# Designs tried in a protein design run: peptides against a protein of PDB entry 6FRK. Part 4

Target 1, 411 residues: chain A of PDB entry 6FRK
Amino acid sequence: NEEVLNAMLKEVCTALLEADVNIKLVKQLRENVKSAIDLEEMASGLNKRKMIQHAVFKELVKLVDPGVKAWTPTKGKQNVIMFVGLQGSGKTTTCSKLAYYYQRKGWKTCLICADTFRAGAFDQLKQNATKARIPFYGSYTEMDPVIIASEGVEKFKNENFEIIIVDTSGRHKQEDSLFEEMLQVANAIQPDNIVYVMDASIGQACEAQAKAFKDKVDVASVIVTKLDGHAKGGGALSAVAATKSPIIFIGTGEHIDDFEPFKTQPFISKLLGMGDIEGLIDKVNELKLDDNEALIEKLKHGQFTLRDMYEQFQNIMKMGPFSQILGMIPGFGTDFMSKGNEQESMARLKKLMTIMDSMNDQELDSTDGAKVFSKQPGRIQRVARGSGVSTRDVQELLTQYTKFAQMVKKM

## One batch from the design tools (peptide; aimed at target 1 L326 M407)

Design b1_p8_8 (made by RFdiffusion4)
Pose (drawn by RFdiffusion4):
Structure b1_p8_8 (pose): chain A 374 residues (1-38, 47-273, 303-411), chain P 8 residues (1-8)
Amino acid sequence: NEEVLNAMLKEVCTALLEADVNIKLVKQLRENVKSAIDNKRKMIQHAVFKELVKLVDPGVKAWTPTKGKQNVIMFVGLQGSGKTTTCSKLAYYYQRKGWKTCLICADTFRAGAFDQLKQNATKARIPFYGSYTEMDPVIIASEGVEKFKNENFEIIIVDTSGRHKQEDSLFEEMLQVANAIQPDNIVYVMDASIGQACEAQAKAFKDKVDVASVIVTKLDGHAKGGGALSAVAATKSPIIFIGTGEHIDDFEPFKTQPFISKLLGQFTLRDMYEQFQNIMKMGPFSQILGMIPGFGTDFMSKGNEQESMARLKKLMTIMDSMNDQELDSTDGAKVFSKQPGRIQRVARGSGVSTRDVQELLTQYTKFAQMVKKM
Amino acid sequence: MVQELLKL
């Protein structure tokens, strides 16, 4: 049985290593689901599912904008990850939700970058800012957020150039662009086909600049996007959106369950009964109930107080014979009145008859009356 | 009321 756990466990470790999941997290997840584990494919895959939900959970809720206030969003990520494409996908998303959205092109390096964001904004009917001539992105971003602030826009999305960590020149310029415009949220856009080099770049981005949200693009293809577990752990940020194509409407919010599945592959007879059950639990205590001075009108009249401390076990064979629908019903007496066929099965395996209940049903009706009167 | 419940 120890060999059936390991053959089926190394087959999921290969399923995650093929889904570009970091080898550090596969080796760690393997001994996490091995230590926490101490119709067969379900008792195993349910334990694997709950261990994955433990990893995709960063514990941090997403940054959401406020209507009627200026929200500046700054995009960061590697070269070619889909920043300019996801910039228009997000401005189009909120503009359709009713936000005064606008775009700013703070890329002064990439050829045809302003022309790219201009044509994406021209198509989606979204205001845009940038420059062919201005070579300083700190100047383009500052003079754009200033313009769209004096025009009272609520979503101001600043696009930046692609950068990698070994370029300290572009990492300083990213930090200065973030310090000039002071964004309310910084989004780390990552390609879904990224391999093992993801945790190092995503971590260096978090160190130089404050990353609070992660977007995973190019998920409409074969890439399952296992590199996102290493960006969530590095940036400490949840995934808010995913990209699912080249168009502006190929964009939707991140849901954890489908991504992990792809990455993996009035008084009733019942109340009359409980009140009795507590009066029998407090039943050997009936002599305490006769103690009150001037209140002892009677005690154990006709000896019937002894069988009121004996009927509740026989009535419990009826509850033992009951399932969770009859037991958890608001009216435990209405489930059997409509279907007196349930009065026969309760009588079979519990040894009580269907006759005994007629005297109980009269005793029930009287008890149900004096509680609605209570 | 307590005595009436015990007589039931």

Design b1_p8_8_s2 (made by RFdiffusion4, then SolubleMPNN; from b1_p8_8, 3 letters changed)
Fold by OpenDDE base, seed 2:
Structure b1_p8_8_s2 (fold): chain B 411 residues (1-411), chain A 8 residues (1-8)
Amino acid sequence: as target 1 above (411 residues)
Amino acid sequence: LIEELLKL
């Protein structure tokens, strides 16, 4: 039993190290999982693999929870949010994403560019803010970030802004001058929240970076960026461990909308290659699909037609980059995210839709579409000819539909 | 359901 446990823990530890989880955290996790697994329960014939996976999942959830409640802005108050982080962490982009998130939620939101170190920082912020219709402040002539931050915060307080986001200077590395500047800005503006922005793609360097910021600045929140495709997110565990601060949001791409509230369970599920079912459901619910209520009611009644499947394929095609959606599905490894597979998957959906475009209303609206075709095989030949595909392609579609309709009946 | 639709 101990050898089997050690073998499975070795596989999990390898997968976590390949996910950029810090080696110290992986060792601690292994010890915590060993201590949490009752060897007597493992003897009782429970699926040892499922039990170990559940124990690992539970201990990873604890590593992402710092035991501190995330700061939340107060409606009708002036909330000052200061951003800190290295240059190239996605800090400036994340300021714009957070501002846009709150603006879309009906908050009076603004941006301040207190980055005087980077040439063109204010132009970049101004460009992003203007595109999103977010009010902004900054200077082309003032070189003191404390003056710019103070003036900008005062201005937007006087104009009754609710969310005041301050973007600060970054550096390429941890420098004492950067931390001194951050402390001076923080002391001048007295922020309600200090957000550390971390790039997930820096791997094992996440711990040392997050610690360096926490040791110098009172970081209260973390945002993890570049969680698109290649970064498995293990650096997020290092950020929480070092900062003792909750992850509040994640950046999932380059667009202003590629920004999501952090959810512990989906994140750990994705980290383990179990997918993000909740984020997929939320993303599908955020699609104001005019027929979502009608579909939900049909699904509750165990009804699913070929038309309902067609409408879902149209919806999937509207969701944007299919690679992001695939990366939310359990068992689609990182290799499925190659640019070739997205075009192939979209071409496959379009082929299936073209087959369904050759079906009649009786075939599309039948609660047992596969039985309609099985009773009259001449329908398969008609649809195959109409769509320019083989009879096998139509049979494969009907087989897939039957699997879905059986799943809907089990929901 | 959407997960199975995307496994297609």
Scores: peptide ipSAE 0.013, ipTM 0.479, DockQ to the pose 0.153
OpenDDE base, seeds 1, 3, 4, 5: peptide ipSAE 0.011, 0.008, 0.000, 0.000; ipTM 0.507, 0.440, 0.386, 0.300; seed 4 fails the geometry check

Design b1_p8_8_s3 (made by RFdiffusion4, then SolubleMPNN; from b1_p8_8, 4 letters changed)
Fold by OpenDDE base, seed 4:
Structure b1_p8_8_s3 (fold): chain B 411 residues (1-411), chain A 8 residues (1-8)
Amino acid sequence: as target 1 above (411 residues)
Amino acid sequence: IIEELLEL
């Protein structure tokens, strides 16, 4: 039993390291999981894999919880939010995304460009802000970020703005001059929240980077960007551990709408490749698609057919930012996003739908569609010929369906 | 250290 536990923990630890989880956190997780699992309970005929998975999930949830309540803006007050982070972290884009998020919720939001170091920083912010109809402040002539930040904050306070976002200079490296500038800006504007923006794709460097910012400025919140790319999000755990600050939002693409509130359980489910069915349901509900209630009800009853998957693919194709939605579907996230742009992902989805168009109603409406095909392998060859694809392509579709249907049955 | 974690 201990050898089986150790082997399964080794697979989990490998997968977490491949997900950019910091090696120290993976060691701690392994020890905590070993201490939380009773080997006698594992002997009693309980599904050993489910117990280990639950223990791993529970300990990962603790690793993303800093034990401190996230700062939230107060309605009807002036809330100053200062952004800090390296160049290329997505900081400037994230400022616009956060402003747009609050604006859409009926907050009076504005943006301040206090980046005097990067040529065209103000033009970029102005372009993004204008496109989103967000009020902005900055200068083409003032070189002191403290003056720009102070004047901009004062202006928008006097105009009764509720959310005042200050974007600061980012550099390619951690430089003392950058940290002194950030500290001077923070001291001048007295922000209600300091948000550290981190690129998830920097892998094992997340801990050292997050620590360097926290050691210089009072980081109170984290936003993790580029979670739509090759980054599996393990760097987020390192950021929480180093900053002792909650993740408040995640950036999931380049578009202004590619931004969502951080939810611990969905994030850990996605990190473990379990998908985010709840977040998919939430996004589907936000888009007010007409057939959502029937799908949600079937999912709640643990019923999932190949037809339900086909209908879900039609909905995904209607929903836009296709990468985000696929990344929430169990078994579609990793293999679908790893190899192409949004257009290639749509082409692959259309290919899967074309395969399902060659299925019959008995195959589509079976609550055990994969077993229908496994009992009669000639069906795979028929569908493959009918859709002009390989038998392997049909088997891959059925494997994805099986993964999803097994998750729906566990909800 | 990664190799030691992958060997354990």
Scores: peptide ipSAE 0.007, ipTM 0.489, DockQ to the pose 0.011
OpenDDE base, seeds 1, 2, 3, 5: peptide ipSAE 0.000, 0.005, 0.000, 0.007; ipTM 0.353, 0.442, 0.428, 0.435; seed 3 fails the geometry check

Design b1_p8_8_s4 (made by RFdiffusion4, then SolubleMPNN; from b1_p8_8, 4 letters changed)
Fold by OpenDDE base, seed 4:
Structure b1_p8_8_s4 (fold): chain B 411 residues (1-411), chain A 8 residues (1-8)
Amino acid sequence: as target 1 above (411 residues)
Amino acid sequence: ILEELLNL
């Protein structure tokens, strides 16, 4: 029993390391999971794999919880939010995304460009803000970020703005001059929240980077960017551990809408390759697609057919940023996305739908579609011939369906 | 530490 536990924990630890989780956190998680699992309960015929997965999930949820309540803006007040982070972290883009998020929620939101170091920083902010119809402030001539930040904050306070976002200079490296500038800006504007923006794709460097910012400025919130790419999000755990600050939002692409509030459970489910059905349902509901209520009700009852999967694919094709939605579907994770652009992902989805178009109603409407095909392998060959694909392609589809249907049955 | 985690 201990050997089986150790083998399974090894697989989990490897997967977490491949997800850019910091080695120290993986070690701590392994020790905590070992201490939380009663080996006697594992002997009683409980599904050992489910017990270990639940223990791992529970300990990952604790690792992403800093034990402090996230700062939230107060309605009808002037909330100053200062952004800090390295160049290329997605900081400037994230300022615009956060501003747009609050604007869409009915907050009077504005942007300040206090980046005097990067040529064209103000033009970039102005372009993004103008596209989103967000009021902005900055200078082409003022070189002191403290003056720009102070004047911009004062202006927007006097105009009764509720959300005042200040973008600061980034650097390619942690430099003392950058930290002194950030401190001077923070002291001048007295922000209600300091947001550290971190690129998830920097892997094991997340801890050291996040710590360097926290040691210099009073980081109170974290935003993790580039979670749509090869980054599995393990760096987010490192950021929380180093900053002792909650993740408040995640950036999931380049578009202004590629931004969502951080939810612990969906994030950990995605990190473990479980997918995020709740977040899929939330996104589907936000898009006000008429046919969603019937699907949501079936999912709540643990019913999921190949037809329900086909209808979800149709809905996904009607939904914009296809990459984000696929990354929320169990079994359509990184391997479906890793090899292509959005157009290739759409072409793959169309291929899957074409395979399903060659299925009969008995196959599509079965609550155990995979078992229908497993009992009669000749069905796989028929569908493969009908859709012009390999028997392997049909088996891959059925494997994805099985993963999703098993998850829906556990909800 | 990585070798210890991967070799355990």
Scores: peptide ipSAE 0.013, ipTM 0.541, DockQ to the pose 0.011
OpenDDE base, seeds 1, 2, 3, 5: peptide ipSAE 0.000, 0.000, 0.000, 0.000; ipTM 0.384, 0.429, 0.349, 0.393

## One batch from the design tools (peptide; aimed at target 1 L326 F332 T334 D335)

Design b1_p9_1 (made by RFdiffusion4)
Pose (drawn by RFdiffusion4):
Parts: sequence; C-alpha cells; structure tokens
Structure b1_p9_1 (pose): chain A 374 residues (1-38, 47-273, 303-411), chain P 9 residues (1-9)
Amino acid sequence: NEEVLNAMLKEVCTALLEADVNIKLVKQLRENVKSAIDNKRKMIQHAVFKELVKLVDPGVKAWTPTKGKQNVIMFVGLQGSGKTTTCSKLAYYYQRKGWKTCLICADTFRAGAFDQLKQNATKARIPFYGSYTEMDPVIIASEGVEKFKNENFEIIIVDTSGRHKQEDSLFEEMLQVANAIQPDNIVYVMDASIGQACEAQAKAFKDKVDVASVIVTKLDGHAKGGGALSAVAATKSPIIFIGTGEHIDDFEPFKTQPFISKLLGQFTLRDMYEQFQNIMKMGPFSQILGMIPGFGTDFMSKGNEQESMARLKKLMTIMDSMNDQELDSTDGAKVFSKQPGRIQRVARGSGVSTRDVQELLTQYTKFAQMVKKM
Amino acid sequence: SLIERLERL
C-alpha cells in the first residue's frame, strides 16, 4: 500500500512538472501531501485537490478600486508578457462596468509602443496619454496622471516597458516611475508559458517595487500556467484576472477552482422529543424538581412518572431509525404525516409497532399545543 | 404531571 501511494504520487509530480510548476514546489508539495495523508481515484484526488488549494492561497485579498476616487494602476512585468495588451483589456473591463477609465503610455523604449496603445485605446473608445517625443517615462507618467487627475478620472492605468532583473538600469527607472505617480496598485503581468525562470524575476520585481496583484496572460492555449504558483509565492499577491486571447474582450477574473482543475487535469414531534430527552437526562433529577417549598402539589402521580423515564429510549429507536432528512426537518412530524410509509420502516428495525405511535401521537398533539401556548 | 409541574415553574 506504500507502493500505491508513491506510483500515483510521482504521476502527479510529473503532471505538475509538465505544467511548468516550479521543481521546488513539486518536491515540497509531494512531501506535504505525503505527511498530511497519514472510488479509489477520489479518495486520492480529493487529498491532492485540497493540497493544491493550500498553495494557490496567498492569504491576501485583492486590491479593488473605489468609485468616486482616483485609482492609479501601474503595470509591470517582463519583456513581451502582455502588458500593453492587458492594459487595454483592463481599461475596457472597468469602462464597461461604469468607470471613467484612461490609459497612459509610459514606454519610451519599444518601437511602436505609443502607436500600439493608441490603436488599442482608439478602438475601445478609451482616453489615452503618451508621447512620440518624450524619452523620460517618469515625465510621461507624471504629466499624464496629472492631466487625468484634473479631469477627474477614477481608473488611471499606466503602461510601462518590459524589464528584466539583470538590467539594474530599467529596475531603477521602474522604481522612479512608481515613485513619481505613486500607484494605488501595481500589477505583475506574466506569460502563462514561463518556465523555471519565473520565481527569480517575480521575486526581484517584488523587491524593487511593491507588487500587489498578478495577472496571467496567454492562458487561452496549451499553457496551463504553473509558473503562477511561483509569482504568487514571490510577489505575495493573488491573481485577479487572466488573459485568454489577443482581443480586448478576451479577459476575465481569476477563479481558483477551474485553474487548479486545468493545472491538475413552532413545536413539532421532534421538539416534543428533545424537550423530553432533556427531561429524562434531567429525569433522575425529578426528586430535585419536587423540592420547592409550597410547590409539591404531587409527586410521581399514579406511578406514570417512572415510564416517562422509560419511553424515551423506545422513542430513540425511532430516531435511530430516522435518517438526516427527518431528523433535521423543521417539523419532524410533518415528514411522516405526509408519508405514513415512513411509519412502517421506523417500526420494523426498531422493534416498536405502528400502534404505539397512535397513543404517542395523542400525547404529541397535547404537548405541541402547550408549547405554541408557551 | 411532571410536564405540568415544569410549566407551573
């Protein structure tokens, strides 16, 4: 049985290594699901599913904008990850939700960058800012957020150039652009086909600049996006959106369950009964209930107080014979009144007859009356 | 009788 756990466990470790999941997290997840584990494919895959939900959970809720206030969002990520594409996908998303959204092109390096964001904004009917001539992104971002602030826009999305960590020049310039406009949220956009080099770059982005949200693009293809587990652990940020195509409407919020599945592949007879059950539990205590001075009108009249401390186990064979629908019903007496067929099965395996209940049903009706009167 | 006693309380 120890060999059936390991053959089926190394087959999931290969399923995650093929899904570009970091080898560090596969080796760690393997011995986490091995230590926490101490119709067969369901008792195994349910334990694997719960272990994955433990990893995709960063513990941090997403940053959401406030209507009636200026929200500045700054996009960061590697070269070619889809920042300019996801910039228009997000401005289009909120603009359709009713936000005064606008775009700013703070890319002064990439050829045809302002022309790219201009044509994406021209098409989606979204205001845009940028420059063909301005070579300083700190100047384009500052003079753009200033312009759209004096025009009272609620979502101001600043697009930046692609950068990698080994370029300290572009990482300083990213930090200065973030210090000039002071964004409310910084989004790390990552390609879904990224391999093992993801945790190092995503971590260096978190160190130089405060990354609070992660977007995974190019998920409409074959890439399952296992590199996102390394960006969530590195940036400490949840995934808010995913990209699912080249168009502006190929964009939707991140849901954890479908991503992990792809990455993996009035008084009743029941109340009359419980009140009795507690009066039998407090039943050997009936002599304490006759103690009150001037209250002892009677005690154990006609000896019937002894069987009131004997009827509740026989009535419990009826509850033992009951399932969770009858037991958890608001009116435990209405489930059997409509279907007196349930009065025969309760009588079979519990040894009580269907006759005994007629006297109980009269005793029940009287008890149900005095509680609605209570 | 025992139930009537509890109600009187």

Design b1_p9_1_s1 (made by RFdiffusion4, then SolubleMPNN; from b1_p9_1, 6 letters changed)
Fold by OpenDDE base, seed 5:
Structure b1_p9_1_s1 (fold): chain B 411 residues (1-411), chain A 9 residues (1-9)
Amino acid sequence: as target 1 above (411 residues)
Amino acid sequence: SIVDLLLKL
């Protein structure tokens, strides 16, 4: 039993490393999971896999929780939010996303460009801010970021802005001059919150980078970007561990709306490749689709049919930003989106729905639809002919359905 | 995926 557990944990550790989780955190997680698993309960014939999955999930949730409450802005006050992070982290784009998020929530929000190092930084911020109708400040002539940040903060304080976001210079390397400049800006404007912006795609480098920022400035919040890409998000755990600061938001694409409040459970579920069923449920509930309660109850009971999958695909096609929703569906992760644009992804869903339109009620309403097809291979041929697709396309759909139904049964 | 690994276990 201990050898089986050790083999299982080795595979989980390998997968976490492949998800960009830091080697030290993976080692610690392995030890914590071993200590949390009752070997006697595992001997009793309980689902060893479910027990290990639950233990891994619970320890990952603890790694994302820094044990500190996230800073929140105070309504009717002036809240200064300073952004720090490397060049290419998505920091400038994230400033605009956060400003737009608060503006849509009815906050008086503005942006300051204190990036004097990057040519065209102010033009980029101005372009983004203008598109979102967000007030902005910066200079084309002032080269001292301390002066720009101080003047911009003073201006927007005098104009009674509630959210004042300051974008700073990012550099390609940890240069001492960058950290001195960030510290001088922080000392001059005295921000209520310092946000570290991290690119999820930088993998194992996340710890050292996040630590270098935390050692120089009082990072109090983390935002993780590029979670729509090939990044599995394991670097986010390293940022939390190094900064001892909560993840407050995530960036999920290039659009200004591709930005959401961080939720621990959905993020860990997605990191594990379980999908974001909770985030899908929440997003589906936000749409006030009348059939959602019945689906949520079926999902809670581990019931998932081909009809339930079809109804989900219909809902997804209605929901707009298709990239975000597909990334929430188990097995439709980043690999489904990385191979095509939003239109190709929609065409793939429409193809899957067309295959399901050729299924009968017995096939659609079966709690084990894949087993119905495996027992009677003639059904696959009928559905393939009815939908004008190959038998392989129907088998691929059934394989995807089986993956989803197995995940729902594990919830 | 970690789930495919956790599913192979």
Scores: peptide ipSAE 0.021, ipTM 0.573, DockQ to the pose 0.022
OpenDDE base, seeds 1, 2, 3, 4: peptide ipSAE 0.000, 0.000, 0.019, 0.006; ipTM 0.425, 0.359, 0.544, 0.365; seed 2 fails the geometry check

Design b1_p9_1_s2 (made by RFdiffusion4, then SolubleMPNN; from b1_p9_1, 7 letters changed)
Fold by OpenDDE base, seed 1:
Formats: structure tokens, sequence, C-alpha cells
Structure b1_p9_1_s2 (fold): chain B 411 residues (1-411), chain A 9 residues (1-9)
């Protein structure tokens, strides 16, 4: 049992490292999981796999929790939010996303560009702000970020803005001059919150970057960006560990609405390749598709059929921006998207639907479709022949269905 | 996929 546990934990540790989880955190998680698993309870015939999965999930949830309550803006007050981070972290885009998020919630929001170092920083912020109808401040002539930040904060305080976001200069390197400038700006405007913006795509560099910022400035919140790309999000754990600050939001794409409040459970589920069924339900509800209520009620009751999966693929095919939605489906992780463009992802969904079109009603409407096929392997061969695919392609579909159906049963 | 690994175990 201990040898099996050690082998399983070795594979989990390898996969966490491949998900950009820092090696120190992976070692700590391995020790914590070993200490949390009662080997005697594992001997009693409990599903060893479920226990290890639960222990790994629970320890990942702890790694993303700094034990500090996230700062939240106060309604009807002036809340100054200063953004810090390296150039290319998505900081400026994230300022606009956060302003737009609060604006959609009925907050009076504004943006200040205190980035005097980057040519065109103010034009970029102005373009984003104008598209979102967000008031903005900045200068083409003032070179002191302290003056711009102070004047902008004073202006928007006098105009009774509730959310005042200050975008600061980024650098390519952790330079002392950048940190001194950030401290001078912070001292002048006295922000209610300092948000560190981190690019998840930098992988194992997340720890060193996050630590360098926390050692120099009072980071109180983290926003993780570029979680739509090749980054599996393990760098977020490094940011929390280094900053001891909560993740408050995540950036999930290039659009201004590709921004969501950080939810621990969905994030860890996605990191583990379990998908984000809650976020998928939320996205399906936002689309106001007429058949959504029946599907959502089935999902809430832990019922999921191959027909329900087919209907879900039809809905996904109607939504257009496939990348985000596919990344929310269990078994359609980053590897499903990284291997092709949107057209290839569509072709893969169409292939899966064509396989299901060759299934009968007994197979489609079974609450345990995989067991129907496992009991009668001749069904796999029939479906494969009917759809013009390999028996392997049918088995891969049934594996994806089984993953999803097992998650729905845990909801 | 970590979930696939956890599901193959």
Amino acid sequence: as target 1 above (411 residues)
Amino acid sequence: DIFELLLKM
C-alpha cells in the first residue's frame, strides 16, 4: 500500500511540475498528502484513488489560500487601487478589465495611467478605457509618475469616483529604480489596495518574480493573467506562497470580459484537469439558450448521459469562442486547445458528435453509458463502423464522458 | 492531464 501510494504520488508530483507548480510546493504537498492519508483507512477497502484525489485536492486548496482575507472595495467610498507588475504581465489590460468589471456591477470607475516609461502606455490605456466608456486620466507631457498619479487621484476623488485604478510603470527586470518609483507613487496616493499582476505563462519564474515584488512593495492582492494560454496555472500557487496575498481575479483571455473573480474550487479543479463545470453552467446561463434549464437541472441531480453531452457540444458549437468553453469541459483541457486552432477544435467536436450519431437511444440515454459499452464491447465496434472511426476514437469519447459523468455525480 | 493520471491510478 505504501509503495502504491508512493508511485501514485510520484506521478501526481510530475504532473504538478508540468502544470508549473513550484518544486518546493510540490514537495510540501507530497509530504502533506502522505500525512493526511490514513493507511489503515486505505486498508479497509475504501477507494484508495478517491482518497488520494481528495487529499491532493485539499492540499492544493490550502496552497492557494494565504490565510488572509482579500481586500474588497467599499460601496459609496473612494477606493484607490494601485497596480504593480512587470512589463508584459498584462497589467494595463487588467486595469481596464477590473474597471469594466466594477462598472458592470454599477460602480463609478476610472483609470489613471501613471506609466511614463513606456511609449504609448497612455494611448493604450485611453483606447481600452474609451472602448469600455470608462473615464481616464494621464499626461503626454508630465514625466513624473507621482505627479500624474496624485493629480489623477485628486481629480477623481473630487468627482466622487468609487473605484480609482492607477496603472504604474512596468520594467523588464526587477530594478531598484522601478521599486523606488512604485514606493514614491504608493506614498503619494496612499492606495487602499496594491494589486500585483502576474503572467501565468512565465511558469517556474512566478515564485522569484512574486517574491521580488513582495520584498519591496506591500502587495495585498494578486491577479493572475494569461490563463487562456499554455499556462496550466500552477504559477498562481507560487504567487500566493511568495506574496502571502490572495488571488482576487484571473484573466482568462484577450477580451475585456475575459476576467473573473478568483474561485478556489473551480481553479483547482481546472488545474487538475477536472474542468470547470460551475463556470460552464454560468456561461451556458449567460447565453440564455432555451434548453439550458433542463440540462442544468439534470447536472444538479448528478445525472449526465451521452445525449446530454451531445446537446452540450451543440450548445458549444453555437457559442463561437470555443477556446474558453472547451477549457471548462473535463478532458478538454489545455492540450485539446494547444494542438490546434478554433477550426480544429470545432472539427474535433464534430467528430465526437458524429460518433454519438452512430449510438442508439439505449446508449445515449443511459446514466452510465460507459458501463453499457464495457459490458458489451461489440457496441464499440458497431459505433466505430457506423461513424467511420477507430474503436480507439470511440473509447476516447467514452473516457471523456466517464470523466464528466463522474464529476457531475460529485456535484 | 493530472486528472487523467488520477483517473488511471
Scores: peptide ipSAE 0.021, ipTM 0.564, DockQ to the pose 0.023
OpenDDE base, seeds 2, 3, 4, 5: peptide ipSAE 0.015, 0.013, 0.009, 0.019; ipTM 0.499, 0.474, 0.393, 0.553; seed 5 fails the geometry check

Design b1_p9_1_s3 (made by RFdiffusion4, then SolubleMPNN; from b1_p9_1, 6 letters changed)
Fold by OpenDDE base, seed 1:
Structure b1_p9_1_s3 (fold): chain B 411 residues (1-411), chain A 9 residues (1-9)
Amino acid sequence: as target 1 above (411 residues)
Amino acid sequence: SILDKLFKL
């Protein structure tokens, strides 16, 4: 039992390292998982795999919880939110996304560009703010970020803005001059929250970067960006561990709407490749597709058929951008998207639908479709022949369905 | 995915 546990934990550790989880955190998680697993309960015929998966999930949830309550803005008050982070972290774009998020919720929101170092920073912020109809402040002539930040905060306080977002200068490196400038700005404007913006795509560098910011400025919140790209999200654990600050939002793409409140359970589920069914349901509801209510009610009741999966794939094919939605489906993790463009991903869904088109109503409408095929292996061969695919392709589809149906039963 | 590795065991 211990050898099997150690082998499974070795594979989990390898997969977490490949997901950009910091090596120190992976080592800690391994020991915590070992300590959380009762070997006697594993001997009693419990599904060893489910127990290890649950232990890994529980310990990852703890690594994303800093034990500190996230700051939240107060309605009817002036809330000053200062953004800090390196150049290229997505900081300026994230300021606009956060401003738009609060504006859509009926907050009086504004943006201040206190980035005097980067040429065109104010034009970029102005362009984003204008597109989103968000009031903005900045200067083309003032070079002191403290003056710009102070004047902008005073202006928007006098105009009774509720959310005042200050974008600061980034640098390519962690330089003492950058941290001094950030401290001077923070001292002048007295922000209610300091948000560190981190690019998840920097992988193992997330810990060192997050630590360098926390050691110099009072980071109180983290936003993780570029989680739609090659980033597997493991850097988020490093940011929380280094900053001791909660992740409040995540950036999930380039669009202004590609921004969501951080949810620990869905995030860890996605990191593990379990998918994000809640976020998929939310996204399906936002799109107001005609058959959404019937699908959502089935999902809430823990019922999921191969037909329901087929209907979901039809809905996904009607939705853009396709990349984000696939990353929310269990078994269609980053590895499904990383191997191809949107057209290849669409072709893969069409292939899966073509396999299901060769299934009969008994197979499609069974609440345990995988068990129907496992009891009668001749069905796999029939479907494979009918759809012009290998028996392996049908087994892969049934494996994806089984993963999804098991998650739906846990909702 | 991490689960696919966990699920190949």
Scores: peptide ipSAE 0.015, ipTM 0.496, DockQ to the pose 0.022
OpenDDE base, seeds 2, 3, 4, 5: peptide ipSAE 0.008, 0.014, 0.007, 0.007; ipTM 0.482, 0.487, 0.463, 0.467; seed 5 fails the geometry check

